# Designs tried in a protein design run: peptides against a protein of PDB entry 5Z08. Part 176

Target 1, 168 residues: chain A of PDB entry 5Z08
Amino acid sequence: RQKDEWAKKTSSLMKQLDWFIGEHLGAMLAAEELGGPVVGELMEIDPDDLSAGFNAHGKLKKATSQPDLDRRQRRIDDIWGPQDEQGQAHKRKRGADEALAASAEMRDLIEQLMNKLVEAGGDNSATYVEIPRESAAARFLVRSKVAMFHPNDARRLRLVDFGRDLDD
Target 2, 222 residues: chain B of PDB entry 5Z08
Amino acid sequence: GLPRLIDAIEEASKIPAKRRQTPIKPTIEKLTTHLYTHGASPDSLLRLADLLTLRNHLDQASLAAITRNLYPSSTVSDEVVLRFIGALGHGQLKPTLALQALFLRWLVMVYHLLENPGVLGQVYGVLFDLLDTAAIRPQLCHLLALVTRRKHVRPFRIQAILTLSRQTGGDPNLTGLLRVFKNYYPEIIVGDATKGRASAFKHPDPQWRQHLDEIQQRRSEA

## One batch from the design tools (peptide; made by RFdiffusion4, then SolubleMPNN)

Design b2_p19_5_s3 (from b2_p19_5, 12 letters changed)
Fold by OpenDDE base, seed 2:
Structure b2_p19_5_s3 (fold): chain B 168 residues (1-168), chain C 222 residues (1-222), chain A 19 residues (1-19)
Amino acid sequence: as target 1 above (168 residues)
Amino acid sequence: as target 2 above (222 residues)
Amino acid sequence: AKKLKELEEIFLRLRHAAL
């Protein structure tokens, strides 16, 4: 009985987390990856705002401002710059694809972090996940105090063990 | 130190402004400067919570200034939280609604520092019943968005939000809270009155957050 | 029990940081 209730609660929380990542966080992370505002800063990112592109300071570009020459800005402008009607449809699709990719990355990263924590059996050295890059997802987990980088290796990420702080 | 500043303000708070021998403003400025630089310990937070929530002779500007600089240097106890929750609502002994909104905003900004986040879940009903108070509704909805768990999402509360949303013409904060409820129960039909823009409940002050993080980092180095 | 607590805390912290 208690195990079944625990399993149901865990499944329910996982579904809620998956929903939150997919419906909210993914688009914001995608915006950050594309040089938009950092997640948790004043991001009223309407999915439609993703299509408008961001300046070098992570602010929404108005359609008429001249592209500043920075390569990141070019990618943002290539993704989000004033394109013709056909270009807008491609931009919306690309924005949706980036949001899906960011959502998948965040889900996978959380799952890996949780699995490593369970497998390590209390050995902190074994809890690290190797990340291929410092993604918006990884940075957000650290900013959220969910994960920590290895002090000497920013490619290694571990889940914060919340169980220790609650039993003290 | 901070305790001596609090002592001076506590004593001054007992006396009407017109009967004070010395102006309190310089002491308030010293307190707020100290809080900004070092934050408040749990013991100091409790004393400051009493100064902010209990009726005294401090002016609203001083109370607001203390609240805006109320950086915890460590954790926030249940007792501190309950002082602020107890200060909410209508009544002659309650703080002004403007100050209550600042308290709710503070609770949102320090939510991650609560010793027991579950304490807010225990008083969920008290918070929820205040949603009709327009002056505090934005911050209250934000706090509820953080606090809400599956156990709190009940049919009567869903209906209460839907009703209040209709009555308010679709307040974005209520729509945002209903969206949080929908995360727990996807079957919740957001009626036509809730098709409006939902509040995202963003952090109310990024600069305050950054400064709080700096104060909290000093604790980890000590 | 540990996994559930961990998930709860993850979810809370992510929501708090994102919202």
Scores: peptide ipSAE 0.431, ipTM 0.589, DockQ to the pose 0.334
Fold by OpenDDE base, seed 5:
Structure b2_p19_5_s3 (fold): chain B 168 residues (1-168), chain C 222 residues (1-222), chain A 19 residues (1-19)
Amino acid sequence: as target 1 above (168 residues)
Amino acid sequence: as target 2 above (222 residues)
Amino acid sequence: AKKLKELEEIFLRLRHAAL
């Protein structure tokens, strides 16, 4: 009985998490990957600061190198370009595809992190997942205090063991 | 349609129950059925928020029934949010604490549909100062758990929760909120008074969520 | 029980950070 209730609750929560990732978080993460606002950071982004660009750390890039401005302007133009019906449809489709990709990346990353935590059996050294890139998903997990990077290797991410933190 | 039902209830709300020519209950049932089936548009939500938050002659059961069926068909505006926040607390013109708890629960359940979730962050202090009100504390802590950002986690608020937690014998909702704070400041020593069970702030009503999702999906197809 | 607790905390923290 208790085991079945636990299984049901777990399944329900997974569905809720999947929904949350797919319907809300994915779009926000995609926006972050596209150079939009950082998820959960209420950066009082001055509209003027939005024009200057964000570095990989979500900080305003100082306007030093010309080439990054062109890529960003093109991306902004691709995102905010002329509202012709075809451009809007392509923009919506691209946005949807990026949101789907971000959602899939987040889901996969959470799954890997959870699996490694279970497999490690309490060995913290074995709990690390190798990430191919510092994605918006990975950064968000760290900001959320769900995951943490290895102290010496930003390509290694582990789930925070909440079981340990809850009993202390 | 929904606007006509709201019109009828608005007019009835101006009249004491004993002076109404017709019982309001059938109209409330039609409204709640409509809301359950189709949800409420932003305009309808605002009108319903006024009916729920302003002092009128509607009975508590009717107000609770409307609140329990207050499914947004789309987004929730800042104005709607602020009506509910403005209805919180003690006062002769305020809704009952039981109804306020339902409003807070509703805000938790529709938080993902807010046009601007930052609006709740702007009124964070107002919400936080109500934590001493036991009747709304569970839902208030849940809402604050969603709203809290690093900028809100201030030493005085940490101390306020710790003090209130001690005074309440370790309310699990306060302990849950402290855990949220601890995510931003791990060094927060949750003293002995908080060794109790913390609330996990689970979704208040999974069935309500599922039904909301169905209503929201229909809008995307229309 | 541990997995459920982990999922609960993950979900809570993600919602808290995203919203």
Scores: peptide ipSAE 0.426, ipTM 0.591, DockQ to the pose 0.417; fails the geometry check
Fold by OpenDDE base, seed 4:
Structure b2_p19_5_s3 (fold): chain B 168 residues (1-168), chain C 222 residues (1-222), chain A 19 residues (1-19)
Amino acid sequence: as target 1 above (168 residues)
Amino acid sequence: as target 2 above (222 residues)
Amino acid sequence: AKKLKELEEIFLRLRHAAL
């Protein structure tokens, strides 16, 4: 009986978390990835400063066609560019796709973090997940105090073990 | 116990070495041995942080020895962190820059034990403004590399690092910090003057880490 | 029990930070 209640509560909470990630958090994370505001923080960076990038002297670079700048600049231009009706539909679709991608990344990352915590059996060194990049999802987990980066490797992320803090 | 050792050192710290009736060194050795064996509780950490950061009559070797053995047995409070941050910089009332470097190194090594890692983010500006201080820059850059979040990566700070990197001939620690910034803003071009070996910000002391882990494991078993 | 507590805390922290 108690195990079944715990299983039901866990399942219910997972569904609520999945819903929250998919319906609310994903879009905000996607906006952050696209150069929008930081989730939960007021971003006081001028969008023009982000779009122009920073040159070798830390000055705003004029929008020159550098290929890696082109992807982010395309994202910024896609966000701030002229809104024709067709452009809005493509923007909405792209925004939806980015929100779905961000949601999936967050879900996967949480799952991996939880799995590693369980597998580690109390060994904190074994709790780290390797992340391919510092995504908006990863950063948000750290800001939320859900996860922590490895002190020596920002590509390694671990879940905060909240269970230890409650038994003390 | 540890509290009694701290009491004795606190009282001795009020008195110039030449006026002490008994040498403090044996008590410091007992303290450091105790810290090495058992670590320091949050309350003990706060008291030790005050001893380390406030102007007193303790010698630099004793302060350094305490700092090198300052193993937390549990978590590190915001108050403890703020004592160490408040001790940074130039001034007659501040600890020596050598001791400040040890404090920053300590904060790096215990970063994962902070009750609120966000406290360092709140004082990010204070830390960042000390980057011109060469004696503490290596450890400061390492700490900032851990603390830096997207909100901290501002245009003026990017420019400040680039400027300071040029002025220092491309300090590897500044280049390392700029790489951390670049993780948040890939469009940051590290100029030719920063074309150099970046610090990897490796753990400052693997043996210290291992010993800390052993102390922390004993807490989880208790 | 531990997994549920962990999930609860994750969910609370994510909501608090996002909202």
Scores: peptide ipSAE 0.427, ipTM 0.455, DockQ to the pose 0.309
Fold by OpenDDE base, seed 1:
Structure b2_p19_5_s3 (fold): chain B 168 residues (1-168), chain C 222 residues (1-222), chain A 19 residues (1-19)
Amino acid sequence: as target 1 above (168 residues)
Amino acid sequence: as target 2 above (222 residues)
Amino acid sequence: AKKLKELEEIFLRLRHAAL
């Protein structure tokens, strides 16, 4: 009985999360990827979260910048292609495709992060997901305090273990 | 049309106010009314950016009025962005710090219309090095909050913000920017001096945003 | 139970950051 209730609640919450990602967040993330406003930065940042002590050891490695610039430039050229009626339809379709792509990336990233946390069995070193790029989705998860980058590697992202913080 | 108004202002900008045959104010009012109603095309934006950023004989009130009505009807090119970035800082040939603050505010408000937002990331160092300039710091921190990526969050910049925050008595804008940095590196020790209220970097002008959205929507219907 | 709590917290934090 309780297991079935937890399964139903989990399924319901997953549907709500999928809706939120697909219908609300995906378009915002796509806008950020296209160089629009950063998701959530226009909102009030709670200062009390600044008080947690920082560890000094974060060596900043150079993120490989090239692929994201070329993809953005092509996206710009294709979004701003000839303004014919066909061009506007292509622009709307492309905007929808980018929102879908951003939604899919966010969903996949959350799923991978959760799966790695479960698979790690308490080993924090095994909880990291390798990300191919610093996406709007990855950045948003970090800004939301859902995920954390590896201190020494920007390509490694882990889910914040909320279960430990709640049980300790 | 808008090009003819810009032509008239460009010609007037070459002449000191005392030597002009006609007052420029009526032409500025026509320009700002046109910009408010229709916005500026990419070509017109470039010409207006030159008028705003290059030394000329236009008065500060006219330049501020143009900047406050500088609604893009389309996109904002890299060239337009670079004109405004190049106008930042100290120098006799540069616009006033008050006008520079308006330019930074404008860049924040049109950030979503940039053809290539990556251009701001390329000039990140130039922007960051101006944080000591108190008059532009609020808008500069807001723009940097939008532009900052992990590649920009370097130890020397973290230390620079921490040092400047101490020197300024914990400027909320610097605390806000440091919070953006902390999103990429949660291990950044925000010293006790930065425990102050962080700026939320809210949209500077909701009414301006709404009016911009209306201008942008008309383009999608044309 | 742990997975549900994690999902709840993820959802809350994403909403808080986006809205």
Scores: peptide ipSAE 0.415, ipTM 0.429, DockQ to the pose 0.270

Design b2_p19_5_s4 (from b2_p19_5, 12 letters changed)
Fold by OpenDDE base, seed 5:
Structure b2_p19_5_s4 (fold): chain B 168 residues (1-168), chain C 222 residues (1-222), chain A 19 residues (1-19)
Amino acid sequence: as target 1 above (168 residues)
Amino acid sequence: as target 2 above (222 residues)
Amino acid sequence: KEKLKTLEELYQRLRHSLL
């Protein structure tokens, strides 16, 4: 009985987390990945606003055609195409795709971090996940004090052990 | 000699690992051993900076090993510095953030050997704008702590650090950088966001420093 | 049990970081 209640609570919480990541966090993570504001600075990022791109100050670029856009910004421009109606539809679709990708990356990263914590059996050295890149997801987990980088290797991320900090 | 080892690695860097006829690891080990023993001349440093910063087919372990053994035998030119600074930030052609953190750590450790320390002051804005990148922020704050002068301490940068300090929950490196700013402007009210412990920006690797000093001494005696 | 507590704390910290 108690184990089943814990399983149900865990499942319910996972669904809530998945919803939170998908509906609220994903667009903000995508915005940060696209050179937009850091997650939490702009609470209302419409996926449609992702389409306009961001300036070097994280402000929504008005559609200024300036050519010296960094290759990531060019990829954003290639993502967001010409401002014709078809271009706007492609922009919206690609904004949605980036939000979905960011959501998936966050979910996967949380899952990996949780799995490594369980597998390590209390060995902190074994709790590290290797990340291929510093994503907005990884940065957000660290800012939220949910995860931490390895002191000597920024490609290694681990979950914060909440159990030790709560008993002190 | 070192130039021939660099030549071999440059040629290997053009070829995907799966298509190389010979393993590159033994050549990397010879290079790192040579660098550890003798250091790198200014010319060799420039070539190695290009290998480390430009997109090529070298593996990350090899790049990290070269960076960890990148002892200057002399001075570090502006050109070498600018290669490493130009490699910072986000982008598909940029080195990994882990490697960028090693570059920043290296710049901190060789800061006293720069031909012109003012070059970092000229690119201060570029460095400062990367503070939001968590993976490089510790080393970046340390470098900025060395580079910061009164002319760099502007109201917008003070506000930017304060904002980022709140967002990070009081990153000790940002608090350390704010203390450096406060040395130039004592009136800077470091609000509640700085209740955190400040980083002391100690030398990242005392053993590396000692070994660098030994390499530098051998050159002054020759 | 530990997994649930960790997940609860994780979720709370993520939500609070947006506030």
Scores: peptide ipSAE 0.368, ipTM 0.422, DockQ to the pose 0.248
Fold by OpenDDE base, seed 4:
Structure b2_p19_5_s4 (fold): chain B 168 residues (1-168), chain C 222 residues (1-222), chain A 19 residues (1-19)
Amino acid sequence: as target 1 above (168 residues)
Amino acid sequence: as target 2 above (222 residues)
Amino acid sequence: KEKLKTLEELYQRLRHSLL
């Protein structure tokens, strides 16, 4: 009975987390990956706004052709070139695809972090996940105090020990 | 005197500029001249902090002019400090980020006059969580550099600065703050993105400092 | 039990970072 209640609560919470990642966090993560605002700075990011790209200051690019755009911004402009209706539809689709990709990356990263925590059996050294890149997802987990990088290797990420950090 | 000037500005601050019978600019100029000459008492500082931090009908130029002339004649109370800290961040009720940067700059310049420097250590988390706000980051890093103690240097904050430093392409102010952290924990690995030039957090305005010292000296002679 | 506690804390921290 108790085990089943814990399983149900875990399943319910996982669904809530999946919803939170997919419906709320994904667009913000995608915005950060695209050089937009850091997750939480702009709470209302329309996926359509992702289509405009972001300037070097993380602000939505207004359609002005200023040449001195950072190399990252040029890539956004190349991605987001002509603002015709077809271009806007393609942009919206790409913004949605980036939000989906960011959501998937966050889900996968959380799953890996949780799995490594279970596998480690209390050995903190074994709790590290190798990350291929410092993603918006990884950064957000760290900013949220959910994860920490290895002190010597920024490619290794682990969950924060929530039990110890509350008592210190 | 200064109290009467503050009274007039407080009353004018309640009224939209278009509905004022008298222009406020001459009164602001008298106030700023008085502040420049004599400084502000603790009581006057509190009243001015309210005028600067609370939403009112004063124009940004007037608020900035008051802030630039906000010389304490004495000490700065915890209450005054907390008014300025409470005015930080995003929101329609908050002062502009430009004005917030002036407040943080002011706190840096008057840090040695705080009645209790520990008050800033108590709100360290609030200050630290604003580091993502680019417009105030330079002054915020400088203030945090003054306030930071060993107890504030936690793993999550180290990681937060490292992450933000990478995101900003190695903001010199963040690198400067990491150097302060490294003084407490030498083992802090400053990532390659943070190998850039660190800010030295020099005094923001040497002339303002000199003038403050002159005002403070007059008090010791009285 | 531990997994649920960890997941709860994770979820709360993620949400609180956006508040």
Scores: peptide ipSAE 0.374, ipTM 0.432, DockQ to the pose 0.346
Fold by OpenDDE base, seed 1:
Structure b2_p19_5_s4 (fold): chain B 168 residues (1-168), chain C 222 residues (1-222), chain A 19 residues (1-19)
Amino acid sequence: as target 1 above (168 residues)
Amino acid sequence: as target 2 above (222 residues)
Amino acid sequence: KEKLKTLEELYQRLRHSLL
């Protein structure tokens, strides 16, 4: 009985977390990856806005001229096929695809971090996940005090032990 | 006048709130109203800086209210600046981190009125070593962005910001400070530290700026 | 039990960072 209640609560919380990542966090993470605002600086990023790209100040670029955009932002500018209706539809689709990709990356990273924590059995050295890149997802987890980088290796990320006071 | 109000607050600051014969709040309100209307002279600023930075029996709300109305009517001396810098960091005798953030914000807003802007450059190390203090980091990065010169951009400080940026998950204020460093050393790769947005360090309070300009303009007419 | 508590705290911290 108690184990079943815990399993149900865990499942419910996972669904809430998946919803939160998919509906709220994914677009913001994608925006940060695309050179937009840091997650939490601009609330309510429309996935359609992701297609417009961001200026050097992290504001949505209005459709004006091509300054030195980062390679992913160049991929967004290469998404500027001709300004016809078909070009706008392709842009919207790519913004949605980036939000989905960012959501998946965050989900996978959380899952890996949780699994490593369980597998480590209290060995802090075994709790690190290797990350292929410093993503918006990884940075957000660290900024949220959910995860920490290894002090000597920024490719290694672990969950914060919430049972220890962060001040110890 | 302002000196008499400061005298009354100085005397009240020596006495615990529970032992005061009269509430201090009305005197603080008179002070803040006077400061809002006329600003503070250099001498008054020094006295107010001591009230704000030295441990006394004034409540945090009163200290915050004075700080928010601390309009200079003239210039800001090195001595006033050094009082606020000396109040930064951790310690039982230091002001709260919330009040320290207000002091840093004030220094940003009055930076153009400093008699010697170079004084902040002399204490650059003290300011830089406080970047790990999250509660004051936004205002501290903004102040450092104003103060930073080529002589301050050293390899160890670049590495310190890069390390702290990773540890904080790419704090946009640290990224903003790195962009300022990049203006002096173009070879600094900011993107490797954080793909995140950098702070632009905009003026923290446009209304406060406008009111300061009005106070300063009245001085030029006198 | 520990996994659920960790997930709860994780979720709360993520949400709090967006407030």
Scores: peptide ipSAE 0.366, ipTM 0.460, DockQ to the pose 0.276
Fold by OpenDDE base, seed 2:
Order: C-alpha cells, then structure tokens, then sequence
Structure b2_p19_5_s4 (fold): chain B 168 residues (1-168), chain C 222 residues (1-222), chain A 19 residues (1-19)
C-alpha cells in the first residue's frame, strides 16, 4: 500500500515535470540555443516567436530593421529562411521542432542524471553523466543549482545531492 | 562588530526618538554598511528579524533601510522565516503594509537560502488568505508562486483566485499565480478569469541578487 | 522514497529559476 502511494506520487510528479518541460521550458531552452535570451530573462516565449530570431541583445527582432546581422543572427535567419509567407509557416514549424528537441534533451538529461545517482549507490565519482556539449539544458540545470559540472571536466555533469545540503 | 551595532539599535529601539540622548541614524548607517559588506550571520539575522517585526520606536525609514540591506551571509532559519510571516496582516501590532511588502520581497529574494523551504508550505494557508490585501498582493503572489506545490492547489483555492481575479479586473499577479496552479492542473482555464497579461514574477532586484551571490561566495571560500 | 524527494527538489529548483 505505502509503496504504491509513493509510486503514484512519483508518477504524478513526473507527469507534472514533463508537462512543465514541454509547455514552458522547451521554448525558452530553444530560444537560448538559437542565441536568444538566457532561460528566465524572457518568460512566455511562444514557439512561434522563435521564428522571428533574436538580436545580439537577445531581443525578438521586429520584421522592419535590416541592421548588421551578426553571424549568429545570419545563422538564425538562414535556419529560418526568408520572411516570405511560405517561409513564415516553415519558420513556425522549425520553431516548434526546436522547442520539442530542447524539451526532449532536457527530459533525457534529467533522466540520465537521476539514473546515475541511483546506480552510484553513494559513490559521488560514479554519479557523473557525460554530456556531448554544454547545452542550454545543461546550463539551466547548473544555474538552477540542480546539477554541477565536474571541477576539472565541463563534459561531466552530476545531480546535486539535495540530502547533504539539508544536513550540513 | 555587527553584534555591538545590533545591541545599540536594540537599546535605542526601546526609547522614543524624542527621548534618545544620541541620534540613531549614524548607528543605522553603520549597520546597513556592515550588512552590505559582510551580510548577516544566522544569529544576527534572527535579532534583526525581531527588530523589524516587533513593535518598537524605530522609524519606518530605518526599518526599510535595514530590510533593503538584509543580506544573509549563510542560510535562513525557519525561525527567521516565521518571524516575517508572523508580521503579515492588518493587526495593530503588525508592521506597516509597506514594510510587509518589503519583507515578502526579501523572502522571494532569499528563498534559495532557506534551511527548510517546506516551512513556507506549512504556512501556505496564512499567506493565501492575505491575497485580498492589495498593498502586499504583488509580492505575495510572487512568493506563493515559489512556494506552491500540488498539495496546495486545491479546488477551493483555484476558485478563490478566479473569484478574486474577476473582482480585481484581472490583476496580473493573480493571473500569474493561476498560471502556476495550471502547471499542476492543466485543465485550469486562465483566460476565462482574466483578460489581462500574467505577471512573469521576475527577480525583484537583479543588483541585490548579484550582491547576495558575492556575499555567499565569500562564505564558501572561508 | 529518495527518488521522489530528489525529483521534488529538482522540480522546485527548476521552477524557482524561472521566477
């Protein structure tokens, strides 16, 4: 009975986390990956707004002004293609796809971090996940004090032991 | 040191301003300068919480100045949190609503330093019942947005926010809090209650956050 | 039990970073 209640609570919390990642965090992570604002600076990024791209200051580009497109902005504009009507629909779809990809990356990274913590059985050296790159997802987990990089290897990420920080 | 400054202010707080032999302002300035430079230890933080929350003869400007410089050098205990929560509301012995808004803002800014974040969850009902108080509502909604867990999102509270949102013409802070509730119950329709924009609950003071991080970092190096 | 506690704390810290 008690084990079943804990399993139900865990499942319910996972569903909430998955929803939070998919509906709120994914678009912001995608925006950061695309050279937009850091996650948390701009709340409520519509995936459709990702299609407009971001200036060097992480602000949404308004359609009108042509100033000097920095290389990252060219990459966004190249990724998103010309502002033609057909281009806008393709841009919106790509924005949604990037938000989905960022959501999947965050989910997978959290799952790996949680699994490694369980598998390590208290060995802190075994709790590290190898990450292929410093993603917006990884950076966000570190900024959130959920994860930490290995002090000598930025490709290794581990979950913060929330149990010790409460007892110290 | 900081303890001696607090001692002097505690003694001065017992005496009406007109009966003090020495002006308190220079001592308050020394205290706020010390707090800005070094932060407050847990023990000092508790003593300062008592000075801020208990009725005394300190002026509102001094109390506000202390609150604006109340950087924890370490963690924030449950006792400190409960002093600030106990100071909320309309009672005659309570601090002014303006000072209560500063306390709520402070709790938002130090939330990540609480020894037990669950303490705010235990007093969730007390906080929630103050949402009708317009003067503290912005900071209160922000704090509740941080504190809210699934166990707090009850049908009666959903309905209470929806009703209050309609009565206030769609207060953006209530809409923001309702969006946090929607994270636990996706079926909540925010739009029917509020034609307005939701508050994003951004950090109230980025400069204060940066300075807090610098104070906290010095502790980890010591 | 530990997994649930860890997941709760993780979720709260993530949400807090957006507020």
Amino acid sequence: as target 1 above (168 residues)
Amino acid sequence: as target 2 above (222 residues)
Amino acid sequence: KEKLKTLEELYQRLRHSLL
Scores: peptide ipSAE 0.374, ipTM 0.585, DockQ to the pose 0.340; fails the geometry check

